Peptides against a protein of PDB entry 4Y8H. Designs and how they scored, part 120

Target 1, 196 residues: chain A of PDB entry 4Y8H
Amino acid sequence: TSIMAVTFKDGVILGADSRTTTGAYIANRVTDKLTRVHDKIWCCRSGSAADTQAIADIVQYHLELYTSQYGTPSTETAASVFKELCYENKDNLTAGIIVAGYDDKNKGEVYTIPLGGSVHKLPYAIAGSGSTFIYGYCDKNFRENMSKEETVDFIKHSLSQAIKWDGSSGGVIRMVVLTAAGVERLIFYPDEYEQL

## One batch from the design tools (peptide; made by RFdiffusion4, then SolubleMPNN)

Design b2_p30_6_s4 (from b2_p30_6, 17 letters changed)
Fold by OpenDDE base, seed 1:
Structure b2_p30_6_s4 (fold): chain B 196 residues (1-196), chain A 30 residues (1-30)
Amino acid sequence: as target 1 above (196 residues)
Amino acid sequence: MEELKEQLEKDKEELKKKALEAKTKTPLRL
């Protein structure tokens, strides 16, 4: 897996590859690793498909209950729920999660939750087996307050490089753009990003 | 908030149970 989320001028963009594995083999399955937990709060998932789906389902339900009682939750609140689930079950779960969201007060925010259930607020985050290949690239090329187009390009190039080197990453690149204007889904195919 | 906290504690325990049950299978991984 190669996943990332990047804050930018108008909000935040999440990105992910779509490859899945079973044991040492690539599974013939294209998975959407970008998961909605609230209208403008999403996550990127790495690790166990079952574990990360179970966590995301719990968070989604919890945020629905929260909304019914208290109104729209912050991205920080969502990250806190993920953190509690991951931390308390750290010995039994294989879950690496990036939480990203947009609200009018806080704008775009990114929280990374690696194995162990720590939480880190960052201007951008990368995770998954492919992330090890792109730390240097991302550090050199990330800029604060990029445009939407610059941020899409940054994510596309970053994930393309991760996929190139990580056998556990590949397929399509999906993105989700979260802004004041709403939610937008993007998809990029190998023929496009492999040439970068 | 207390009701949500209580629900979250129950969900943590359910998640633990599911995770333990899943260890017997070759998992699909992302």
Scores: peptide ipSAE 0.444, ipTM 0.894, DockQ to the pose 0.882; fails the geometry check
Fold by OpenDDE base, seed 4:
Formats: C-alpha cells, sequence, structure tokens
Structure b2_p30_6_s4 (fold): chain B 196 residues (1-196), chain A 30 residues (1-30)
C-alpha cells in the first residue's frame, strides 16, 4: 500500500493506490483504500484489509451516532475514535490509518495513526509499504497552502514513485478532495501516472 | 457522551474478537 493525505489551501486531499495482496499474489487490482467515515471525514487504510475495514466501520457508526446527538463531529474527534480502537487493540491489529477531514472551522486536517495506535496531527502524512520510498520526495516537494492542482500533482507524483518501487502497491491512484465546495473523487490510471 | 463511550468500549471488544478470528485465515493485505 501507498497512501497519503495532504492539507492544502482549500482543504485536504487523500490519495491511495488500489492493490491488495494475499501472500505474494495480487488479489485485487482496484481496491478502494479511501474510506468515508463521515461526509467530509475520510481515511486512508494500510495493513490488514479486514482489520482496517472493521475499524472504519466502527468509526463510521460511532460518528453517525455522534451526529444524531451532537451534530457534525470534528476531524479530531474522528481521529480520537480511530486512536482508541487502534491503540487498545494494537497487539491484535495490523492497521496503519491516515484520517483526514474538512470543516469550516478547522479547514483541512490530517491525523496519522501508525501501527502502535499513536496519533499525530501533521500538515501531510504518508503511510504504507510504499511510503518508505517517497519520504525524501515528499519532504522536498511538500509546501503548505498549495493549490488544488499543485496538491493533486504532488500526490500523483508521490504515489507514482511509491508504486514504481513497492511491489505491494499499484493499480489506479484514487484521490478524494475535501473542501467547502464538497467531496470530489479522482482516479488516475497506470497509463497516466507511470509516465511521470 | 457517556452512551457513546460505552458503545465504543463494546466496539473495542468486538474488534478484538474479530481480529482474533481473522488470524485463522490467510490475510488480505492492503
Amino acid sequence: as target 1 above (196 residues)
Amino acid sequence: MEELKEQLEKDKEELKKKALEAKTKTPLRL
């Protein structure tokens, strides 16, 4: 897996590859690793497909219950729920999660939750097996308050490089853009990003 | 908030159970 989330001028963009594996084999080419837990709160998933799906399902349900009683939760609240689930079950789970969301008060926010169940608020985060290949690229090329287009390009190039070197990453690049204007889903195919 | 906390505690236990059950199968990895 290669996943990332990047805050930018108008909100946040999540990005992911779409490959799943079972042992040494590619099991699915077009998996959606960008998972909605609330209207403008999403996550990127890495590690066990089952574990991360179970966590995301619980968070989604929890945020629905929260919404029914208290209104729209913050991204921080969502990240806290993810943290509680991941930290308390760290001995039994293989889950690396990036939580990202947009609201009018806090704008775009990113929280990374690595395998240990710690939580870190960052301007951008990368995770998954492919992330090891792009730390240098991301550190060099990330800038705060990029445009949407600059951020899409940054994510596309980053994930393209991760996919190039990580055998566990591939397929399509999916993105979700979260802004005041709403939610936008993007998809980029190998014929496009392999040429970068 | 208290009800949500109680539900979250139940969900933590359910997650633990599911995670343990999943270990018996060949895992699908992202």
Scores: peptide ipSAE 0.454, ipTM 0.896, DockQ to the pose 0.957; fails the geometry check
Fold by OpenDDE base, seed 5:
Structure b2_p30_6_s4 (fold): chain B 196 residues (1-196), chain A 30 residues (1-30)
Amino acid sequence: as target 1 above (196 residues)
Amino acid sequence: MEELKEQLEKDKEELKKKALEAKTKTPLRL
């Protein structure tokens, strides 16, 4: 897996590959690793497909209940719920999560939750087996307050490099753009990003 | 807030149960 989320001028963009594996083999299954937990709060998933889906389902339900009682939750609140689930079950789960969301007060925010169940707020986050290959590239090329187009390009190039070197990453690159204007889904195919 | 906290504790327990059950199946990884 190669996943990332990047804050930018107008919000946040999540990105992910779509490859799934079983042991040492590529599974003939394309997965959407970008999962909605609230209107403008999404997550990137890595690790166990079953574990991360179960966690995301619980968080989604919790945020629906929260909304009914208290109004729209913050991205921080969502990250806190993910953290509680991941940390308390860290010995039984294989889950790496990036939480990203947009609201009018806080704008775009990113929280990374690695396997241990810690939570870290960052201007951008990368995770999954492919992330190890792109730390240097991302650090060199990330800038705060990029445009939407610059951020899409940054994510596309970053994930392309991760996929190039990580056998556990591949397929399509999906993105979700979260802004005041709403939610936008993007998809990029190998023929496009392999040329980068 | 207490109701949500109580529900979260139940959900943590259910997640633990599901995670243990899932270990018996062929793992699909992301």
Scores: peptide ipSAE 0.448, ipTM 0.893, DockQ to the pose 0.872; fails the geometry check
Fold by OpenDDE base, seed 2:
Structure b2_p30_6_s4 (fold): chain B 196 residues (1-196), chain A 30 residues (1-30)
Amino acid sequence: as target 1 above (196 residues)
Amino acid sequence: MEELKEQLEKDKEELKKKALEAKTKTPLRL
């Protein structure tokens, strides 16, 4: 897996590859690793497909209950619920999660939750087995307050590099753009990103 | 808030059960 989320001038963009593995084999399944937990709060998932799906389902339900009583939750609130689930079950779960969301008050925010269930708020985050190959690239090329187009290109190039080197990453690159204007889903195919 | 916390505790327990059951099968990995 190669996943990332990047804050930019107008919000946040999540990105992910689509490869899934089972044991030593690549599963012939195009997986969507970008999961909605609220209208403008999404997550990137790595690790166990079952574990991360179960966590995301619980979070989605809790945020729905929260919304009914208190209105739209913050991205921080969502990250806190993810943290509680991941930390309390850290011995039984294999889950790496990046939470990203947009609201008018806080704009785009990114929270990374690695296997131990800690939470880190960052301007951008990368995770998954492919992330090890792109730490240097991302650190060198990330800028704060990029345009949407610059951020899409940054994510596309980053994930393309991760996929080149990580046998557990590949397929299509999916993105979700979260802004004041709404939610936009993007998809990029190998023929496009392999040439980068 | 208390109701949400109580529900979260129940969900944590259910998640534990599901995670233990999932260990018996070859997991799909992302």
Scores: peptide ipSAE 0.443, ipTM 0.890, DockQ to the pose 0.908; fails the geometry check

Design b2_p30_7_s1 (from b2_p30_7, 17 letters changed)
Fold by OpenDDE base, seed 3:
Structure b2_p30_7_s1 (fold): chain B 196 residues (1-196), chain A 30 residues (1-30)
Amino acid sequence: as target 1 above (196 residues)
Amino acid sequence: SSMEKELEAFKKEQFAKRDKIKATEPPKFL
């Protein structure tokens, strides 16, 4: 897996590859690793498919209950819910989560929750097995307050590099753009990003 | 609270579903 989320001028963009594995084998299944937990709060998932799906479903339900009682949760609140679940169940989970969201007050925010259930607020985050190959690239090329287009290109290039070196990453690159304007879903196919 | 009880019940159900998946299907990793 190669996943990332990047804050930019107008909000935040999440990105992910789509490859799944079973043991040492590539599974012939395209998996969406970008998961909605609220209208403008999404997550990137790495690790066990079953574990991360359960976590995401629980968080989605929690945020639905929260919304019914208190109104729209902040991204920080969502990250806290993820953190609590991941920390309290750390012995029974293999999950790496990036939480990203947009609201008018806080704009785009990114929280990374690695294995163990710590939480870190960052201007951008990368995770998954492919992330090890792109720390240097991302650190060199990330800039704060990029345009949407610059951010899409940054994510596309980053994930392309991760996929190139990580056998557990591949398939399509999916992105979700969260801004004041709404939610936009993007998809990029191998023929496009492999040439980068 | 009622909300907390509902949430805990839902957590338990979701983890039980997860356990069934892991027991009956090949492991899948992201």
Scores: peptide ipSAE 0.744, ipTM 0.967, DockQ to the pose 0.861; fails the geometry check
Fold by OpenDDE base, seed 5:
Structure b2_p30_7_s1 (fold): chain B 196 residues (1-196), chain A 30 residues (1-30)
Amino acid sequence: as target 1 above (196 residues)
Amino acid sequence: SSMEKELEAFKKEQFAKRDKIKATEPPKFL
């Protein structure tokens, strides 16, 4: 898996590859690792599919209940819910989560929650097995307050590099753009990003 | 609270579903 979320001028963009594995690579199986937990709060998932699905479903339900009582949750609130679940169940979970969201007050925010259930707020985050290959690239090329187009390009190039070197990453690159204007899904196919 | 109880019940249900998946299906990783 190669996943990332990047804050930019107008909000945040999440990106992910689509490859899934069992004991062996399943070439034709595409999985959406970008999961909605609220209108403008999404997550990137890595690790056990079953574990991360359970976590995401619980958080989604929690945030629905929260909304009914208190109004729209902040991204920080969502990250806290993820953190609690991941930390309290850390001995029975294999899950890496990146939480990203947009609201008018805080704009785009990114929180990374690695396997241990810690939480870290960052201007951008990368995770999954492919992330090990792109720390240097991302650190060199990330800039704060990029345009949408610059950020899409940054994510596309980053994930392309991760996929190039990580056998556990591949397929399509999916992105979700969260801004004041709404939610936009993007998809890029191997023929487009492999040449980058 | 009622909401907390509902949420806890939902958590238990989701983790039970997870456990069934892990018991009946090959492990799937992202």
Scores: peptide ipSAE 0.743, ipTM 0.967, DockQ to the pose 0.856; fails the geometry check
Fold by OpenDDE base, seed 2:
Structure b2_p30_7_s1 (fold): chain B 196 residues (1-196), chain A 30 residues (1-30)
Amino acid sequence: as target 1 above (196 residues)
Amino acid sequence: SSMEKELEAFKKEQFAKRDKIKATEPPKFL
């Protein structure tokens, strides 16, 4: 897996590859690793598909209940819910989560929750097995307050490099753009990003 | 609270579903 979330001028963009593995084998299944937990709060998932699905489902339900009682949750609140689940169940989970969201007050925010259930607020985050190959690239090329187009390109190039080197990453690159204007899904196919 | 009880019940259900998946399907990793 190669996943990332990047804050930018107008909000935040999440990106992910779509490859699923069964250990030594690549599964012929395209998996959406970008998961909605609220209208403008999404997550990137890495690790166990079953574990991360359970976590995401629990958080989504929690945020639905939260909304009914208190109104729209902040991204920080969502990250806290993820953190609590991941930390309290750390001995029974293989899960790396990036939480990203947009609201008018805080704009785009990114929280990374690695194995163990710590939480870190960052301008951008990368995770998954492919992330190890792109720390240097991302550090060099990330800039705060990029345009949407610059951010899409940054994510596309980053994930392309991760996919190139990580056998556990591949397929399509999916992105979710969260801004005041709404939610936009993007998809990029190998024929495009492999030539970057 | 009622919400906390509901959340706890849902959590248990989801983890039970997870356990069933792990028991009946090949492991899948992202």
Scores: peptide ipSAE 0.742, ipTM 0.967, DockQ to the pose 0.869; fails the geometry check
Fold by OpenDDE base, seed 4:
Structure b2_p30_7_s1 (fold): chain B 196 residues (1-196), chain A 30 residues (1-30)
Amino acid sequence: as target 1 above (196 residues)
Amino acid sequence: SSMEKELEAFKKEQFAKRDKIKATEPPKFL
């Protein structure tokens, strides 16, 4: 897996590859590594598919209940819910989560929750097995307050490099853009990003 | 609260579902 979320001038963009491994086999199926937990709060998932699906489903339900009683949760609230679940169940989870969301007050925010259940608020985050190959690239090329187009290109190039070197990453690159204007879904195919 | 009890019940259900998947299907990783 190669996943990332990047804050930019108008909000936040999440990105992920789509490759899944099962046993000894690799599948390039469009995997739901970008998962909605609220209208403008999404997460990137790495690790066990079953573990991360359970966590995401619980968080989604928690935020639905929260919304019914208190109104729309903040991204920080969502990250806190993820953190508690991942930390309290760390002995029975293989999960790396990036939480990203947009609201009018806080704009785009990113929280990374690595294995173990710590939480870190960052301007951008990368995770998954492919992330090890792109720390240097991301540190060099990330800038605060990029445009949407610059951020899409940054994510596309970053994930392309991760996919190139990580056998556990591949397939399509999916992105979700969260802004005041709404939610936009993007997809880029191997013939596009392999040539970058 | 009723909400907390409902949430805990849902957590238990989801983790049980997860355990069943792990017991009956090959491991799947992202």
Scores: peptide ipSAE 0.742, ipTM 0.967, DockQ to the pose 0.872; fails the geometry check

Design b2_p30_7_s2 (from b2_p30_7, 19 letters changed)
Fold by OpenDDE base, seed 2:
Structure b2_p30_7_s2 (fold): chain B 196 residues (1-196), chain A 30 residues (1-30)
Amino acid sequence: as target 1 above (196 residues)
Amino acid sequence: SELEKKLKEFLKEQLEKRKKIKATEPKLTL
């Protein structure tokens, strides 16, 4: 897996590959690793498909109940719920999560929750097995307050490089753009990003 | 609280579903 989330001028963009593996083999399954937990709060998933799906489902339900009682949760609140679940169950879970969200007050925010259940707020985050290959690239090329187009390009190039080197990453690149204007889903196919 | 109760119940349900998935499907990794 190669996943990332990047804050930019108008919000945040999540990105992910779609490859799944079973042991040492590539599974014949294309997975959407970008998962909605609230209207403008999403997550990137890495690790056990079953574990991360369960966590995301629980968080989604939590945030639904939260909304009914307290109003729209902040991205920080969502990250806290993810963190709590991941930390309290760390001995039984294999999950790496990036939480990203947008609201009018805080704009785009990114929280990374690696194995072990710590939480880190960052201007951008990368995770998954492919992320190890692109730390240098991302550090060099990330800028704060990029445009939407610059950010899409940054994510596309980053994930393309990760996919190139990580056998556990591949398929399509999906993105979710979260801004004041709403939610936009993007998809890029190998024929496009392999040429970068 | 009512919220905590619902969350605990939902957690249990999801954990059981997870166990079932792990038992019946190949282990998939993202």
Scores: peptide ipSAE 0.372, ipTM 0.786, DockQ to the pose 0.824; fails the geometry check
Fold by OpenDDE base, seed 1:
Structure b2_p30_7_s2 (fold): chain B 196 residues (1-196), chain A 30 residues (1-30)
Amino acid sequence: as target 1 above (196 residues)
Amino acid sequence: SELEKKLKEFLKEQLEKRKKIKATEPKLTL
């Protein structure tokens, strides 16, 4: 898996590959690793498909209940719920989560929750097995307050590089753009990003 | 609050339920 989320001028963009593995083998399954937990709060998932799906489902339900009682939750609130679940069950879960969201007050925010259940707020985050190959690239090329187009290109190039080197990453690159204007889903195919 | 306590318990129960289901599913990794 190669996943990332990047804050930019107008919000935040999440990105992910789609490859699924079973042990050391590539599974013939394309997975959407970008998961909605609220209208403008999404997550990137790495690790156990089952574990991360369960966590995301629980968080989605929590945020639904929260909304009914208190109104729209902040991205920080969502990250706190993810963190609590991951930390309290760290011995029984294999999950790496990036939480990203947009609201009018806080704009785009990114929280990374690695194995162990710590939480870190960052301008951008990368995770998954492919992330190890692109720390240097991302650090060199990330800029604060990029445009939407610049951020899409940054994520596309970053994930392309990760996929190039990580056998556990591949397939399509999916993105979710979260801004005041709404939610936009993007998809890029191998024929496009492999040439980058 | 009482609501928060109930919610936390519910979340734990759901996670335990999922663990049982996971045991019967193929092991897939992302």
Scores: peptide ipSAE 0.388, ipTM 0.791, DockQ to the pose 0.631; fails the geometry check
Fold by OpenDDE base, seed 3:
Structure b2_p30_7_s2 (fold): chain B 196 residues (1-196), chain A 30 residues (1-30)
Amino acid sequence: as target 1 above (196 residues)
Amino acid sequence: SELEKKLKEFLKEQLEKRKKIKATEPKLTL
């Protein structure tokens, strides 16, 4: 897996590959690793497909209850729920999660939750087996307050490089753009990103 | 709290459901 989330001028963009594996083999299944937990709060998933889906389902349920009682949760609140679940159940779950969201007060925010259940707020985050290949590239090329187009390009190039070197990453690149205007889903196919 | 109890119960149910699935289907990793 190669996943990332990047804050930019108008919000945040999440990105992910779609490859699934079983042991050392590529599975004949394309997975959407970008998962909605609230209208403008999404997550990127790495690790066990089943575990990460269960975590996301629980968080979605929690945030639904939260909304009914207290109104729209912040991205920080969502990240806190993910953190508690991952930390409290770390012996039973294999999950790496990036939480990203947009609201009018805080704008775009990114929280990374690696194995073990710590939480870190960052201007951008990368995770998954493919992320090891792109730390240097991302550090060199990330800028604060990029445009939407610059951010899409940054994510596309980053994930393309990760996929190139990580046998556990591949398929389509999906993105979710979260801004004041709403939610936008993007998809890029191998023929578009392999030559970058 | 009541919310914590519901979440723990839901987690337990999900984990048990997933165990059954994992026993019969290939384990998928992202």
Scores: peptide ipSAE 0.377, ipTM 0.790, DockQ to the pose 0.688; fails the geometry check
Fold by OpenDDE base, seed 4:
Structure b2_p30_7_s2 (fold): chain B 196 residues (1-196), chain A 30 residues (1-30)
Amino acid sequence: as target 1 above (196 residues)
Amino acid sequence: SELEKKLKEFLKEQLEKRKKIKATEPKLTL
């Protein structure tokens, strides 16, 4: 897996590859690793497909209940719920989560929750087995307050590099753009991103 | 809040139940 989320001038963009594995083998399955937990709060998933899906489902339900009682949750609130679930169950879960969201007050925010269930707020985050190959690239090329187009390009190039080197990453690149204007889903195919 | 704590506890319990179901499914990794 190669996943990332990047804050930019108008909000945040999440990105992910779609490859799944079973043991040492590539599974004949294309997975959407970008998962909605609230209207403008999404997550990127790595690790156990079942574990991360269960966690995301529970968080989604929690945030629905939260909304009913307190109004729209912040991205930080969502991240705290993920953190609690991941930390308290760390001995029984294999889950790496990036939480990203947009609201008018805080704009785009990114929280990374690696194995072990710590939480870190960052201007951008990368995770998954492919992320190890792109720390240098991302550090060099990330800029705060990029445009949407610049951010899409940054994510596309980053994930393309991760996929190039990580046998556990591949397939399509999906993105979700979260802004004041709403939610936009993007998809890029190998013929496009492999040429970068 | 206390309500949030109770809800989180409930959700943890639900997660444990789901783990049992997961054991019967193909083990896929992202």
Scores: peptide ipSAE 0.390, ipTM 0.812, DockQ to the pose 0.540; fails the geometry check

Design b2_p30_7_s3 (from b2_p30_7, 18 letters changed)
Fold by OpenDDE base, seed 5:
Structure b2_p30_7_s3 (fold): chain B 196 residues (1-196), chain A 30 residues (1-30)
Amino acid sequence: as target 1 above (196 residues)
Amino acid sequence: SSMEKELEKFKKEKFEEREKIKATEPPLRL
C-alpha cells in the first residue's frame, strides 16, 4: 500500500493505490483504500483489510451518532475516535490510518495514526509499505498552500514513485478532494502515472 | 448513556464480523 493526504490552499486531498495482497501474492482484487467516515472526513487505510474496514465502519457509525447529538464533528474529533479504537485494540489490529477532513473553520487537516495508535497532526502524511521510498521526495517537493492542480500533481508523482519501488503497491491511483465546494473523486491509471 | 451503549454494541458486532471474515477467507492486506 501507498497512501497519503496533503493539505493545500483550498482543503485537503487524499490519495491511494489500489493493490491488495494475500501473503506473498497479489490478490485479484482492486480495493478502495479511501473510505468516507463523514461527508468531508475521509481516511486512507493500510494493513489488514478486515481490521481497517471494521475500524472505519465503527468510526463512521460513531460520527453519525455524534452528528445527531452535537452536529458535524471536526476532523480532530474523527482522528480522536480512530486513535482510541486503534490504541485500545492495538494487540488485535494491524491498521495504519491517515485521517483527513475539511471544514470551514479549520480548513484542510491531516492526522496520521500508525500502528500502536499514536496520532500526529501534520501538513501532509504518507503511509503504507510504499511510503518508505518517498519520504525524501515528499519532503523535498511538498509546499504549503499549493493549488489543487499542484497538489494533485504532487500526489500523483509521489504515489507513482512509491508504486515503482513497492511490490505491494500498484493498480490505479485514486484521489479524494475535500473543499468548501464539496467532494471530488479522481482516478489515474497506470498509463497516466508510470511514465512520470 | 444510551448512545454509548449502542456504540459499544455496534463495536462488538463489527469486531465479531471481522473475525468471521478472517476465518472464512484468506487474509487480505492493503
Scores: peptide ipSAE 0.705, ipTM 0.958, DockQ to the pose 0.855; fails the geometry check
Fold by OpenDDE base, seed 4:
Structure b2_p30_7_s3 (fold): chain B 196 residues (1-196), chain A 30 residues (1-30)
Amino acid sequence: as target 1 above (196 residues)
Amino acid sequence: SSMEKELEKFKKEKFEEREKIKATEPPLRL
C-alpha cells in the first residue's frame, strides 16, 4: 500500500494505490483504500483489510450519531475517534490510518495514526509499505498552499514512485479532493502514471 | 447514554464480523 494526504491552498487531497495482497501474492482485487467516514472527512487505509474496514465502519457510524446530536464533526474529532479505536485495540489491530477532512473553519487538515494508535497532525502524511520509498521525494517537493493542480501532480508523482519500488503497491491511483466546492474523485491508470 | 450503548453494540458487531472475515477468507492486506 501507498497512501497519502496533502493539505493545499483550498483544502486537502487524499491519494492511494489500489493493490491488495494476500500473503506474498497479489490478490486479483482492486481495493479502494480511500474511505468516506463523513461528507468531507475521509481516510486512507493501510494494513489488514478486515481491521481497517471495521475501524472505518465504526468511525462512520460514530460520526453519523455525532452529527445527529451535535452537527457536523470536525476533522480533529474524527481523528480522535480513529485514535481511540486504534489505541484501545492496538493489540489486535494491524492498521495504519490517515484521516483527512475539510471544513470552512479549519480548512484542510491531515492526521496520521500509525500502528499503536498515536495521532499526529501534519501538513501532509504518507503511509503504507510504499511510503518508505518516497519520504525523501515528498520532503523535497511538498510545499504549503499549493494549488489543486500542483497537489494532484505532487501526489501522482509521489505515489508513482512508491508503486515503482513497492511490490505491494500498484493498480490505479485514486484521489479524493475535499474543498469548499465539495468532493471530487480522481483516478489515474498505470499507462499514465508509469510514465512519470 | 443511549448513543454510547448503541456505539458499543455496533463496535462489538463489527469486530465480530471482522473475525468471521478473517476466518473465512485468506487475509487481505492493503
Scores: peptide ipSAE 0.706, ipTM 0.958, DockQ to the pose 0.876; fails the geometry check
Fold by OpenDDE base, seed 3:
Structure b2_p30_7_s3 (fold): chain B 196 residues (1-196), chain A 30 residues (1-30)
Amino acid sequence: as target 1 above (196 residues)
Amino acid sequence: SSMEKELEKFKKEKFEEREKIKATEPPLRL
């Protein structure tokens, strides 16, 4: 897996590959690793498909209950819910999560929750087996307050490089753009990113 | 609270479902 989330001028963009594996083999299933937990709060998932799906489903339900009683949760609140689940169940979970969201007060925010259930607020985050290959590239090329187009290109190039080197990453690149204007879903096929 | 009890029930059900999935299918990793 190669996943990332990047804050930019107008919000945040999440990105992911779609490859799934079973042991040392590539699985035939193409998985959506970008998961909605609230209208403008999404997550990137790495690790066990079953574990991360269960976590995301629980968080989604928690945030629905929260919304009914207190109104729309902040991205920080969502990250806290993920953190509690991941930390409390750390001995029975293989999950790496990036939480990203947009609201009018805080704009785009990114929280990374690695194995063990710590939480870190960052301008951008990368995770998954492919992330090890792109730390240097991302550090060199990330800039704060990029445009939407610059951020899409940054994510596309970053994930393309991760996929190139990580046998556990590949397929399509999916993105979700979260801004004041709403939610936009993007998809890029191998022919669009392999030549980058 | 009633909300906390409902949430704990839901967590339990989801984690039980997860174990059934892991037992019946080859484990998929992301």
Scores: peptide ipSAE 0.707, ipTM 0.959, DockQ to the pose 0.844; fails the geometry check
Fold by OpenDDE base, seed 1:
Structure b2_p30_7_s3 (fold): chain B 196 residues (1-196), chain A 30 residues (1-30)
Amino acid sequence: as target 1 above (196 residues)
Amino acid sequence: SSMEKELEKFKKEKFEEREKIKATEPPLRL
């Protein structure tokens, strides 16, 4: 897996590859690793498909209950819910989560929750097995307050490099753009990003 | 609270479902 989320001038963009594996083999499945937990709060998932699905389902339900009583949760609140679940169950979970969201007050925010259940607020985050190959690239090329287009290109190039080196990453690159204007899904195919 | 009780029930159900999935299907990794 190669996943990332990047804050930019108008919000945040999440990105992910789509490859799944079983043991040492590539599974014949294209998985959406970008999961909605609230209207403008999404997560990137890495690790166990079953573990991360359970976590995401629980968080989604928690945020639905929260919304019914208190109104729309902040991204920080969502990250806290993820953190608690991941920390309390750390011995029984293989999950790396990036939480990203947009609201009018806080704009785009990114929280990374690695294995162990710590939480870190960052301007951008990368995770998954492919992320190890792109730390240097991302550090060199990330800029704060990029445009949407610059951010899409940054994510596309970053994930393309991760996929190139990580056998556990591949397929399509999916993105979710969260802004005041709403939610937008993007998809890029191998013929588009392999040439970068 | 009632909300907390419902949430804990839901957590339990989801984690039990997760274990069933892991037991019945080849483990998928992302």
Scores: peptide ipSAE 0.707, ipTM 0.959, DockQ to the pose 0.857; fails the geometry check

